# Designs tried in a protein design run: peptides against a protein of PDB entry 6EJA. Part 57

Target 1, 276 residues: chain A of PDB entry 6EJA
Amino acid sequence: VEYMPANPVRIAFVLVVHGRASRQLQRMFKAIYHKDHFYYIHVDKRSNYLHRQVLQVSRQYSNVRVTPWRMATIWGGASLLSTYLQSMRDLLEMTDWPWDFFINLSAADYPIRTNDQLVAFLSRYRDMNFLKSHGRDNARFIRKQGLDRLFLECDAHMWRLGDRRIPEGIAVDGGSDWFLLNRRFVEYVTFSTDDLVTKMKQFYSYTLLPAESFFHTVLENSPHCDTMVDNNLRITNWNRKLGCKCQYKHIVDWCGCSPNDFKPQDFHRFQQTARP

## One batch from the design tools (peptide; aimed at target 1 R240 W254 G256)

Design b2_p27_1_s4 (made by RFdiffusion4, then SolubleMPNN; from b2_p27_1, 10 letters changed)
Fold by OpenDDE base, seed 5:
Formats: structure tokens, sequence, C-alpha cells
Structure b2_p27_1_s4 (fold): chain B 276 residues (1-276), chain A 27 residues (1-27)
């Protein structure tokens, strides 16, 4: 038995997808699709086949749209943050889509709870923002993420240009680039002209892996700081032995670790996960 | 509510990887 909210939240799912995994995306899409939610899909500029497939889906459902603009995103690229920010603006300008929450997903994501459970939970905590912090030493995080380094995205490469200083008076935070943000905070990020948002947009336009830190940092330093929940409602399959290979050295002279794909043997863990 | 297998975390400059490999893998 699930709680039935009187005013259930409606979700804008932002899917950032690339490659040729059309079947995987289709399966995931079917698993998360509901008529009361909205789906805004960005397909990498280089993924033309996938784009054609997604366009077909968007023509079949009125609550599915594809970004008319497409970016060539790279691992760790600032363009990923740009993708989210532009998507947020687009979604706010869609007056016919009254969404309450922004949830980002990739083709490699999959729901492990029902839609009713998700809606019930978010309806109960509709004023909160869900971001997961690294939960460790912040100085170490800054060093590991290269937040004190200046990066420039150009020609499908992240160029490390040198050192930089963290802006004064800003408490930097970050962790997972998967989050659930309420509309109010998204509005703030999109339309605020205060010094915080302005400076952070500029700062993170030269940042490696900006989506892992931008929203955390903006939220925690904003008037909305009390709305943060240190939980992104995600399960990730971390195996550093397998995931830390500096596999993106062709993109940037910086190393990172990536989560691993879930295997059938791992699915039993989905039933054992606790909800906040 | 979701299982994800994409994303990542930075762990340091490429030039330091070999020097910190054991440390990184032990994290």
Amino acid sequence: as target 1 above (276 residues)
Amino acid sequence: FFASSSGGEGFGPLEDFEKRREEILAE
C-alpha cells in the first residue's frame, strides 16, 4: 500500500543519451514512462542513429520532446553542465508542461522502484532537493576533482590550462552528478542574477566534471541551502579496481573513476536497498 | 529509486596516477 498524495508531483525527466544503445534506452524509457510526467531528451550531436530513434519516440508521445539543439558532450566536459542548464531553461519556458521536479538520467540508468513510490516520496518532500555529496574531506575532493585547476573545453578535449583559486566566500561541495531538483531551485539557477549564480556559472564553465559540483555548490551557498538532502536516491555500482583506469586520457590529462555496469548477479541488491 | 552505471569521480592528474595508483585503488 502506497501513500496517495492529494497533489502528486509531476516529473521532468531529462535524458542525456549517446551512442547506439537504442534497445537499452527503449527498455529504460518504457520502464519510467508515465502519462503524467514529461520527458526531455538530449541526444549527443554525434549520435545520429540514436537521434532518429528518439525522434520516432517523441512523435508517439505528446509528453516526450527532443532538444532541438544538440551538443557534442565529452567525459568531464563543461558542455554537460551547459546541456543541463539549457534543458532547465527550455523546460521552464514550456508553459504547457507543469513539472515539479527535475530528474536527470542516462541510458544506463534503470528504475528500481515503482512510479507510485517515486511520486509518493517526492510529493511528500516536494520542497527538498536531492543531491549526494562526496561525504569525505572537502580539500581532498577539490584536489581530486581538479576544482582548483582551470580547464577549457575545445575540439572534443578538455585542456588543462593551469591553476586557479576557488572564489572567496564560496563553500564548494559536490559528489554525484545524478540528482533530483525541485522546480523552485531550478528557477533560481536559471533566472537568478545574483552574484552567486553568475559567478558559479562562469567558474564552472571552466571546470572538469562540472555537473558533479555545480548544483551542490550553488544550492549550499544560496538562500535555498536548507532544502538540501544528502541523498540522490540512486544506487551506483562502484568497483574502483575496475573503474579507475584513466580511460579518458584521450580527452583530458586527468584521471577519473566511473561506476561499473550492473550484472544480473547484482540485481538482488535492488530489493535490499532502503528508501530515505 | 534508480540504479545508475554512468558518471564518475575525479581522482587526480594523469601524471600522478602511477604514483598514487595503490592509494586510489584502496579508496
Scores: peptide ipSAE 0.419, ipTM 0.853, DockQ to the pose 0.753
OpenDDE base, seeds 1, 2, 3, 4: peptide ipSAE 0.411, 0.407, 0.417, 0.414; ipTM 0.843, 0.837, 0.849, 0.851

Design b2_p27_2 (made by RFdiffusion4; failed a check: a stray cysteine)
Pose (drawn by RFdiffusion4):
Structure b2_p27_2 (pose): chain A 276 residues (1-276), chain P 27 residues (1-27)
Amino acid sequence: as target 1 above (276 residues)
Amino acid sequence: ALCDAARELAAPLRQAALEESEALLEE
């Protein structure tokens, strides 16, 4: 990541944000901002204060826009995938924004390498997609995720309605819902009317935590399967002893886990050279 | 109407779904 690219990638950051931490969001935005990238910010419908603050930012910079539509993106909700898919369509239709990669971030994410290094890395691998799979037993993953269960999002709640079959003829996979996808793959997901994309959009409209498997499943079974890199370029601070308290039991008909917040004792983890 | 129906259908299944998913997370 030390070299200087002659044709650097321009990155579309999609920020899916909620809550009250506007100053922290502004600090993270400052760290990731470059005049040659693009920023498309979705603010949860329920977070009006944060939305007003985000509007001030978008009014200041030409390469920053806010989604005019806003969803109540509850934990594990089917609406998160809807949010990503609509944002991808919006971004592809914005012809004045010639972006090469799609990167999703939340208000709790932070960069651990400089923009120069990120651009240099992605410029070398601009035809790859970066998704992290669970890598363990797939039947256990399907069960733990509830992928063989039918869910419906209404009234800001995920309702478990019954069982369903895993469709035959495709491999189902999943893992992290944080990723980096190139423009070619995003176009395929958005505009393709082939049997895989159409049926997966239907299947995942009624799926819990859809973003943790929709893009994996579509990519692995698509003509772009040979572009997958099993690394999302993220460090996620999972600690199961603390983060799996079924804390979302009142929002979804299921038990879930979330990553812990980093502390000072974790600083050495951001310096690991093992994987990008 | 759709949300009321979904709540009625999910009521008998909710507790069992929580127990199932909690057991999987403990393993």

Design b2_p27_2_s1 (made by RFdiffusion4, then SolubleMPNN; from b2_p27_2, 11 letters changed)
Fold by OpenDDE base, seed 1:
Structure b2_p27_2_s1 (fold): chain B 276 residues (1-276), chain A 27 residues (1-27)
Amino acid sequence: as target 1 above (276 residues)
Amino acid sequence: DLAAQAAAVSAPLREAALAESEALLKE
């Protein structure tokens, strides 16, 4: 059964890229590009060559833009959340881009099925937000994620400063850092001045891997809590995972896990009907 | 306004979204 919506949703894809993986980015871009969607790309401040290449692409497509600001992001860094939040603000201020959903992407997590299926699904459930929870004991999750620890991002390192308390009355949640958020919720996160948003932005400014928990927590404690769907429509490549050893301890005072980047043969999973 | 929006999202609709999303993830 195929559903063709009369008013299909348009997606703002946000890509946070770094390093020298130009060919990989090009392959991914070709796999996900569609003329009806929008692509907002942040290139790490240290990746100047990649930045120049991405700029060239953005000049060729009217629905592709590059952030005029650039941050130096590190694994697990709080700056990643800042990148998402600023990109959300930018996208909301782009009146010529009428997007309905915000979707973040990397080489390690890919949308499933076809563009038509994704758009049809999101069009049918355009008032929902899609975030995948950890599905385990929440107390264990808090400890494992270090949410009860205070971190400071400085000198390309996440420094563990000490213990902290989770704000009273807040139900903390998290899981996948890949999500699908509707425009209405993004507006709330961006412009709300209520205590929840204000406190959570402050709290997560000193949080390790904030993107894995911030949006979950804000949503579930907000007036929009009933819009949460516990799934993110993603395929994560865990086939050859490196494991959960402290491989990033050189830049983070914590141990974590990282999924594998997709290989070129994996890009066929998201087929486009209209692409260059 | 926000409360009204939340109230507009029914549990059946949310459950339907979840069910369909899970179906899409199946091979």
Scores: peptide ipSAE 0.448, ipTM 0.789, DockQ to the pose 0.016
OpenDDE base, seeds 2, 3, 4, 5: peptide ipSAE 0.429, 0.441, 0.444, 0.420; ipTM 0.786, 0.782, 0.790, 0.752; seeds 2, 5 fail the geometry check

Design b2_p27_2_s2 (made by RFdiffusion4, then SolubleMPNN; from b2_p27_2, 11 letters changed)
Fold by OpenDDE base, seed 1:
Structure b2_p27_2_s2 (fold): chain B 276 residues (1-276), chain A 27 residues (1-27)
Amino acid sequence: as target 1 above (276 residues)
Amino acid sequence: SLAEEARKLSEPLREEALEESRKLLEE
């Protein structure tokens, strides 16, 4: 459904970036930039060159900010969730940025095709949260994700320490680590002191790939459980030719894979947002 | 429970949103 909403939603895009691919980031940024939205960028603590580049970008746009804090994040690391949670808190404290939705982005996943379509859609369903579930056997998911295992992030590595139990009464879910969350739910996750949020934050502090499951699990077990839509409005670049390999074994005591970054040749899959 | 009831009441809208989201993602 395409229409011009009377009160269009404004989006806080959170970008978590690392490495040296400044040009790639620039391309992505141009593709998603719009004057009506907000962009909060976290640069890995180890990526100083990229940080300098991103700072330059942020100085050019009033609706672009860089996190004053920087974490050393690794693939599958629990610190990634911390990054999102802290970003959420920061964004909620930015009273001059009246955002309605939180959307995380990387070069591996792009949102819906056009800004107009995205805004129209989210404006229509502004009370919903969009998280894509794995769509498989949940028990298998738990095993595959290692949710019943205890991990510790230390020295840029996720160490498997042993087994653990999933908290009683919690329905675990997960899937994509790319999501669209409304402000209300973000507020709940950030400021709630209920048992669910407290326990889940603790639990996922020792979880592998926490972003793939934390928000799903919290949402589904929360008073906001009636707002979940099983889709994340993402175009994921999966290249079957590459397959799934244990390429991150050196970082994590677990095997897994992530989607490939979009290449310029892949940009035809979405429409670049016209800068107003 | 209240939560279950809320989920039930929201199902039509969630399903609509899901369907519309799928349409938007189709090539």
Scores: peptide ipSAE 0.522, ipTM 0.905, DockQ to the pose 0.016
OpenDDE base, seeds 2, 3, 4, 5: peptide ipSAE 0.487, 0.422, 0.357, 0.503; ipTM 0.898, 0.917, 0.898, 0.898

Design b2_p27_2_s3 (made by RFdiffusion4, then SolubleMPNN; from b2_p27_2, 12 letters changed)
Fold by OpenDDE base, seed 1:
Structure b2_p27_2_s3 (fold): chain B 276 residues (1-276), chain A 27 residues (1-27)
Amino acid sequence: as target 1 above (276 residues)
Amino acid sequence: SLAAEAKARSAPLREAALAESRKLLEE
């Protein structure tokens, strides 16, 4: 039976959006909105129409903000990690937003069930970090992800420059780029000056699909390694036929997979107690 | 190691979280 926690966690949802699908975003937003949580939205630098629409939404809700900075992101680009890292820093500096968990969202990924269930669960396990690993051979993962390759994001393209070595003593891990991170770990990633964080930030600045591996790798090699839970509490719509046919080779010198966007009928999977 | 010991101490809680998370995802 579901119960209400005495000290419910508050969630900072980070949305990275692009394109012109303002209506779809609005529907998703309404589906995930709750007055007790916080929403920080990054709109791609090139998506001016969407930016205007999102700004209008942010003005209507005190717990919705739009990043004052905007990056031009591409599929698989290292800039996506930069977007998350900067968003994390911003959120930590927002003293008026007492969030406990960081959750990233897109139109292709939805949190579980209801807000009440999510909050109850996270409130019970508030000291844990939730990252879904690939669940396969790690060496194969490294090869397929191109982690032993050097990439450079330039001119809206990920250029493969050559080979590289994974830093000595680092246990690489990864999987889903959708995660639930507690505030303490986000603080560590954002403000730590230890060799691990410093080296990994540098390493992943030249990495393809960095969000699929950066946080996993940092967490597992950090003093916070005892907090990892191998699940991200997400339902992701994957279409292997569509998402894994190297459809973005014109943008990235690599083959990868991308999840599908959710259809409007999929929004019923997440219900809120308080909707706008 | 300290890391190994810490992981060992948290293992029951992590396993519980994992198990419950899977249940939440099941339909």
Scores: peptide ipSAE 0.577, ipTM 0.929, DockQ to the pose 0.016
OpenDDE base, seeds 2, 3, 4, 5: peptide ipSAE 0.561, 0.572, 0.573, 0.567; ipTM 0.925, 0.925, 0.928, 0.925

Design b2_p27_2_s4 (made by RFdiffusion4, then SolubleMPNN; from b2_p27_2, 11 letters changed)
Fold by OpenDDE base, seed 3:
Structure b2_p27_2_s4 (fold): chain B 276 residues (1-276), chain A 27 residues (1-27)
Amino acid sequence: as target 1 above (276 residues)
Amino acid sequence: SLAEKAKELSEPLREASLEESEKLLKE
């Protein structure tokens, strides 16, 4: 028997998109669109064509908005975290959008459950936060991610400026940059002035691939730590290709892995794929 | 400019950083 919540959760989907793949985005959007959810779309500052297309979509749906600000994001750039954080603030200030969960999406990933299943699941666990950890040696993770290195994003490049120390007393964690966060935790991240949030925001402003670690680290060291679930409910790496060939050395002074891209024909799986 | 300064500071570390990180990816 499927759980039918009396008060189903409403989801704020944040889409961070770039490039010229408007058709693919449109297909994905149609696959995930529901009238009861909210869609907040950030288009890269350099992707003007895509921005125009997305604006057209936003005019057709009342629950779709486009960020009035646009950042020039790069792979691994700290600006990606800034994008999420600003989007979170915007969404919290939108009083006419009563969302319960924050979910980030791109053209390369989507939930592994149908809308009904996802809503039912999140409605049952509305007080939880879903982040997937790397599940391996944490020291190795820190080294591979370059978390002990200082980076500065400038002129569409991540410059390594030197080494740094991990803040004392902080349990660093990370893994997937896809997460499902409840409104309460988003409020905490956005508005808290405690030492943890303040220090972590500063620390991750100079961090490579910050979205893969920031929310994990903040959550696990926060008063909300007991709400963490080591699962992001995502379909990732569908093509099973390793993107670990130092593909971005031209924009980042560090080699890292990139996620696999989904093919347009895979988007229908959002509606069909069920996972226990 | 900030970008120029960043580039100057990063230049002596760039090659080593790429080599190190590439090695780490293979582990």
Scores: peptide ipSAE 0.517, ipTM 0.943, DockQ to the pose 0.737
OpenDDE base, seeds 1, 2, 4, 5: peptide ipSAE 0.112, 0.072, 0.069, 0.189; ipTM 0.635, 0.611, 0.572, 0.640; seed 2 fails the geometry check

Design b2_p27_3 (made by RFdiffusion4)
Pose (drawn by RFdiffusion4):
Structure b2_p27_3 (pose): chain A 276 residues (1-276), chain P 27 residues (1-27)
Amino acid sequence: as target 1 above (276 residues)
Amino acid sequence: SEAEAFRRREAAMPTTDEEYEPFGGEP
């Protein structure tokens, strides 16, 4: 990631944010901002204070826009995938924004490498998609995710309605819902009317935690399957002993886990050279 | 190619406990 690219990638950051931490969001935005990238910010419908603060930012910079539509993106809600898919369509239709990669971030994410290094890395691998799979037993993954269960999002709640079959003829996969996707793959997901994309959009409209498997499943079974890199370029601070308390039991008909917050003792982890 | 070698190297990496996401479960 040391070289200087002659044709650097321009990145569309989609920020899906909620809560009250506007100053922290502004600090992270400062760290990732470059005049040649683009920023498209979705603020949870329930977070009006944060939305007003985000509007000030978008009014200041030409390469920053806010989604005019806003969803209540509850934990594990089917609406998160709807949010990503609509943002991808919006971004592809913005012809004045010639972006090459799609990167999703939350208000709790931070960069651990400089923008120069990120651009250099992605410029070398511009035809790849970066998604992290669970890599372990797939039947256990399907069960633990509830992918063989039917869910419905209404009234800001995920209702478990019954069982369903895993469709035949495709391999189902999943893992992290944080990823980096290139423009070509995003176009395929958005505009393709082939049997895979159409049916997967229907299947995942009624799925818990859809973003943790929809893009994996579509990519692995699509003509772009040979572009997958099993690495999302993220460090996620999972600690099961603390983060799996079924804490979202009142929002979803299921038990879930979330990553822990980093502390000072974790700083050495951001310097690992094992994987990018 | 270089990009294909990189992809194959990343696919050959085992999933560690720190990389594995706990997807929870049915109560």

Design b2_p27_3_s1 (made by RFdiffusion4, then SolubleMPNN; from b2_p27_3, 12 letters changed)
Fold by OpenDDE base, seed 2:
Structure b2_p27_3_s1 (fold): chain B 276 residues (1-276), chain A 27 residues (1-27)
Amino acid sequence: as target 1 above (276 residues)
Amino acid sequence: SEAEAFREAMRALPVTEEEEIDFGFLP
């Protein structure tokens, strides 16, 4: 018997999609759709066909919206963080969508729980934020992520301009760019004018793969630091042999790893994973 | 506290290779 919360949390799912993978998106959407949640979809500015498809879906569901603004994002681009931040602002301004959690999703990342389990869990721990840290040497993390390097996103390329220093007094952390953030923390990130948020927004505007570190770093250095849970409640389909190479050097002056999309045959793993 | 205990428990959950986070690397 599952825990039945009296006041179940409602989730704002943010999807950042690109390319021509309309069928994959449809499958994912069907898998995660629930009437009690909200879905805010950003379609890459260059993906016009996909945008049309997503718009059609959004017209069928009152709890599905498409961003009126569209960014041209690239792998590892700083603009991805901008996309999330703007989406967060939009979602906070949508007074008719009373969401409690912000969750980003992709075709390569899925919750490991059923909707009911996820809702029950988050309802019990609605004051917590769930970000998975790298769990390794922090100095190595900084080096591998290029956090000590300055990047500029321009002309669909991430240009490595040179070295930079990490701001003093900031404990940098990061890991998965897939997270579960409560509304309170999202409000803080969106509207706070404190030195931490201001500096980090500036810092990460020149950062490669910013979403893998920004929210971790901000949270851990913020007054909300005690809400950190080192778990994102996800399964990510990693295949290092396929995903870890310099396949993106044509658009980024760095090398990195990327997860693989889940296939229908992979979904059995979700049921096998048991986490509290 | 209960919250601290929960956080520790969550952190202690086993991570499989398939769940491991990987990062960039120098060109």
Scores: peptide ipSAE 0.026, ipTM 0.581, DockQ to the pose 0.658
OpenDDE base, seeds 1, 3, 4, 5: peptide ipSAE 0.009, 0.015, 0.026, 0.049; ipTM 0.412, 0.366, 0.580, 0.575; seeds 3, 4, 5 fail the geometry check

Design b2_p27_3_s2 (made by RFdiffusion4, then SolubleMPNN; from b2_p27_3, 11 letters changed)
Fold by OpenDDE base, seed 2:
Structure b2_p27_3_s2 (fold): chain B 276 residues (1-276), chain A 27 residues (1-27)
Amino acid sequence: as target 1 above (276 residues)
Amino acid sequence: SEVEAFRAEERARPVTEEEEIDFGGLP
């Protein structure tokens, strides 16, 4: 028996898309579209054809909008985080869109659960944030992610400038770059002027693959740390069964690949294992 | 290279049946 929420959550889906994957995007969009949710689509600055197609779709639905700004991002670029942060701000400023959750997607993502199931789940746990940690040694994670290195995104390249130190007192974490964030936490990230948010925004503006650890790190070190669930919902790539292969050396990598799944009954366990 | 390898490994990690979400289990 499926849980039927009395006050169902509404989701802001942020789609970050690039290239010419219009058919995949169309299929994904049809699969995830619901009148009660909101869809905010960023198209890479270089993807003009796709942008035109997405604009056409947005004109057909009142709950679909396209970012008026467009970033030209690269794989691992800090600009991807900027894209998410700006989209979050935009969404919070849209007073006519009362969303409760933020979910990021790519054109290659495809839902494996029904909308009703997703909404029921998130409605039950509307005060939680879902981020999956790497589940490994943090020192190894830092090294492998290059978090102790300073990068500059310039001229479509991530330039390694040198070594850096992680800010003192900050517990760094990360893992999946696919997350489900509640509105309250998004508000905090967007508008807080505390030292944590300020420093982390600065730190991650020079970070490789920032989306894989920024929100984890901010959440775990914030007053909202108790809301973390160390898992995320499974969003499958349409080629998931064939292996998640992404182009990330020379082109933007926005593959919709979530390697982490969980069951609702595991909630308490995952909450307990999350770093407060 | 390390970053790429790490990321690729994470994406390639098998999903177990135990890890699959079951929304039907909610009360």
Scores: peptide ipSAE 0.014, ipTM 0.374, DockQ to the pose 0.030
OpenDDE base, seeds 1, 3, 4, 5: peptide ipSAE 0.006, 0.009, 0.040, 0.011; ipTM 0.383, 0.431, 0.393, 0.364; seeds 1, 4 fail the geometry check

Design b2_p27_3_s3 (made by RFdiffusion4, then SolubleMPNN; from b2_p27_3, 11 letters changed)
Fold by OpenDDE base, seed 2:
Structure b2_p27_3_s3 (fold): chain B 276 residues (1-276), chain A 27 residues (1-27)
Amino acid sequence: as target 1 above (276 residues)
Amino acid sequence: SEVEAFRERMRALPVTEEEEIDFGGMP
């Protein structure tokens, strides 16, 4: 018998979408949609067609909204973090949306559990935050992620400006940029004026792929550090053979791997993957 | 312009395959 929570958590799903993949987005949306959750969608400023399509969807569902602001984001751009942070603020200000968890989604990332299982699990552990760490040598992680490098997002490019130091006294961590954050922690990140949050927001405004490390680092160095769970309860379609070329060098002064979008043939993986 | 000079300097920075990142981290 599956655990049925008396007070099930409600999830705010944040989708950051771009391009012309309206059909793909629609398929994904249908797959993840539930009436008890909330969906907040940011469409890239340059993706006007997609924006129109998403607006149409949002008008059909009371629990779907589109960001009134739109950012021009690039692969690996610092603006992605800004997008998340602003969306978090918006969601906290939406008093009519009583969400308990923040979850970001893309076409390359899906919950590995059914909605009921996910809700049951999160309801049981509603005070926890779920971020997957890289699980490697931290020094190597810093180097590979370019955390010791200063980047500037400008003119649709991530410019590498030079070297920088990691702030002293900060335990840097990171890994997956797919996370499950409870409302309390999101509130802390959004409204705290402590030195940690302020400093990290500044630091990560010049960071490549900031979402892979910002929330990990903030959480682990915060009063909320005891809520960390090294698991994001996600499955990402990862194929290094396809994703590990310097294909983004024209956008970012760095080489990197990226996950692939899920294809219909990959659906079986959702059924076979189980994480505690 | 100073802006163009800056851009040129930035583009001149070497990027090697050794400077590889994993987008999205480990699944």
Scores: peptide ipSAE 0.015, ipTM 0.442, DockQ to the pose 0.048
OpenDDE base, seeds 1, 3, 4, 5: peptide ipSAE 0.012, 0.023, 0.010, 0.006; ipTM 0.434, 0.454, 0.352, 0.332; seeds 1, 3, 5 fail the geometry check

Design b2_p27_3_s4 (made by RFdiffusion4, then SolubleMPNN; from b2_p27_3, 13 letters changed)
Fold by OpenDDE base, seed 5:
Order: structure tokens, then C-alpha cells, then sequence
Structure b2_p27_3_s4 (fold): chain B 276 residues (1-276), chain A 27 residues (1-27)
């Protein structure tokens, strides 16, 4: 018997999508859609066909919206963090969408629980934030992520400009760029004017793969630090042979691993009670 | 650290499968 919360949490799912894989997106959307949640979709500025398709979907569902702004995002680009931050602001300004959690999704990373299980779990731990850490030593993480390097996103490229120092007094952390954040923390990140948030936003605007570290670092150094859970309730398909090569060297002055996209057969692992 | 202490206290929380995380590397 699944726990039925008296006040179930409602989730704002944020999708950042690109390319021409409309069918894949449609399948994913069908797999994750529920009437009680909200879906905010950003389509890459260069993906006009996909944008049209997503707009059509958004017109069919009252709880699906598309960002009126669109960014050109690249793998590892700082603009990805900007996309999340702006989407957070937008979602907080949507007074008609009473969401409790912010969750980002992609075709390569999926919740491994059913909707009911996810809602039950988050309803029980609604005051917590779920961020998965790298599980290694921080020094190695800093080096491998290039956090001690200065990057500039320009002309669809992440340019490595030189070395930089981690701000003093900041405990850096990171890992998965997939997270579950409660509304309270999102509000803090969005509207706080304290030194931490201000400095970190600036710091991470010149950071490679910023989403893998920004929220971890901000949370752990914030007044909300005691709300962190080292788990993101997600499964990511890693194939080092395929994903851990310099496949993006042409767009970033760094190398990195990327997870495998989920196959259509994998979508069933996130079951919904109400499907479109 | 405070974070580590808190994480230790959270061990009793239900967890899902841990994902294998890999990240950047110097070319």
C-alpha cells in the first residue's frame, strides 16, 4: 500500500530540449505527464522545428508552458545555468502554478520511481533538497570540472581564458546536474541578494558545466545547508566507452562525459497514472 | 563538516539507486 499524502506536492518539471527529436520528446512527455504537475519547456533557440512541435503540445495542456525566451545552449555552456535560473524566476512569478518542487528532466536522465512514489516521497520530505554529489575527493572534482579555470561562452563555444581561484570561504561541491529542489530554496536562489548568491552567480557565469556544481555549492554554503540530501532519485545511463571521450572538443575547450540517451523502452520506468 | 554530519544523519532516508557520475577531464 503506497503512502497517500494528505497534501501531495506538485512538481514543476523543467525540460531543456534541443534538436529535431520530436518523436522522442513526445514519448518522454507522455511518460512523465500528470495533470497535477506543471511542465515548463525551454527549446533551444536554434531548434525551430522542435519549438513549433512543443508549442503545439503546450496548447493542448493547461499545465504545459513554453518559455517565451529561448537561449542557444551548448554542451557544457554557462547558458544552461542561466536557462535554469530564468526558468526558476518565471515559475515563481506564475502565481497560478502552485508548485512545490523544481525538477529538471532530459532524455538521458529519468526518475526511477513512479509518479505516486515520487510524490509520496517528496511530500514526506518536502523541506529537503535532493542533490547528488560526485562521491569523490573535492580536489579531484575541481580539477576535472575545471572549476579553477575561467571559461567564457561566446559564439557557441566555451573558451578557456585562464586560471582562476575558488572564492575564499566557499565549500565547493557538485556532481549530477539533475536535481530536485524545493520551492523555498528556489526562492532563495532567485531572490536572495546575499553575498553568497551574488558571488556564485557571477562565478558560475564563467564556469564549464555549471549546473553540476552551482546548486550544490550554493545550498551547502547557505542558511539552507541542512536541507541537502545526497541523492537525486534519478538513474543516468553511463557508457564510458561511448560517452567519455572528447566528443565536444569542437565546442568547448575541455573534455567530458555525457550520459546515454534513454531508449523508448526505458520510459516505462517512470509510470504515470494519468497519461495524455 | 556540517554537510557531512547532516548527510550522515540522513542515512536513514529512503534512497534510490545511485547513479554513476562522471564529469569533465583535461584534454
Amino acid sequence: as target 1 above (276 residues)
Amino acid sequence: SEVEAFRAAQRALPVTEEEEIDFGFMP
Scores: peptide ipSAE 0.025, ipTM 0.542, DockQ to the pose 0.332
OpenDDE base, seeds 1, 2, 3, 4: peptide ipSAE 0.023, 0.018, 0.016, 0.023; ipTM 0.545, 0.428, 0.481, 0.456; seed 3 fails the geometry check

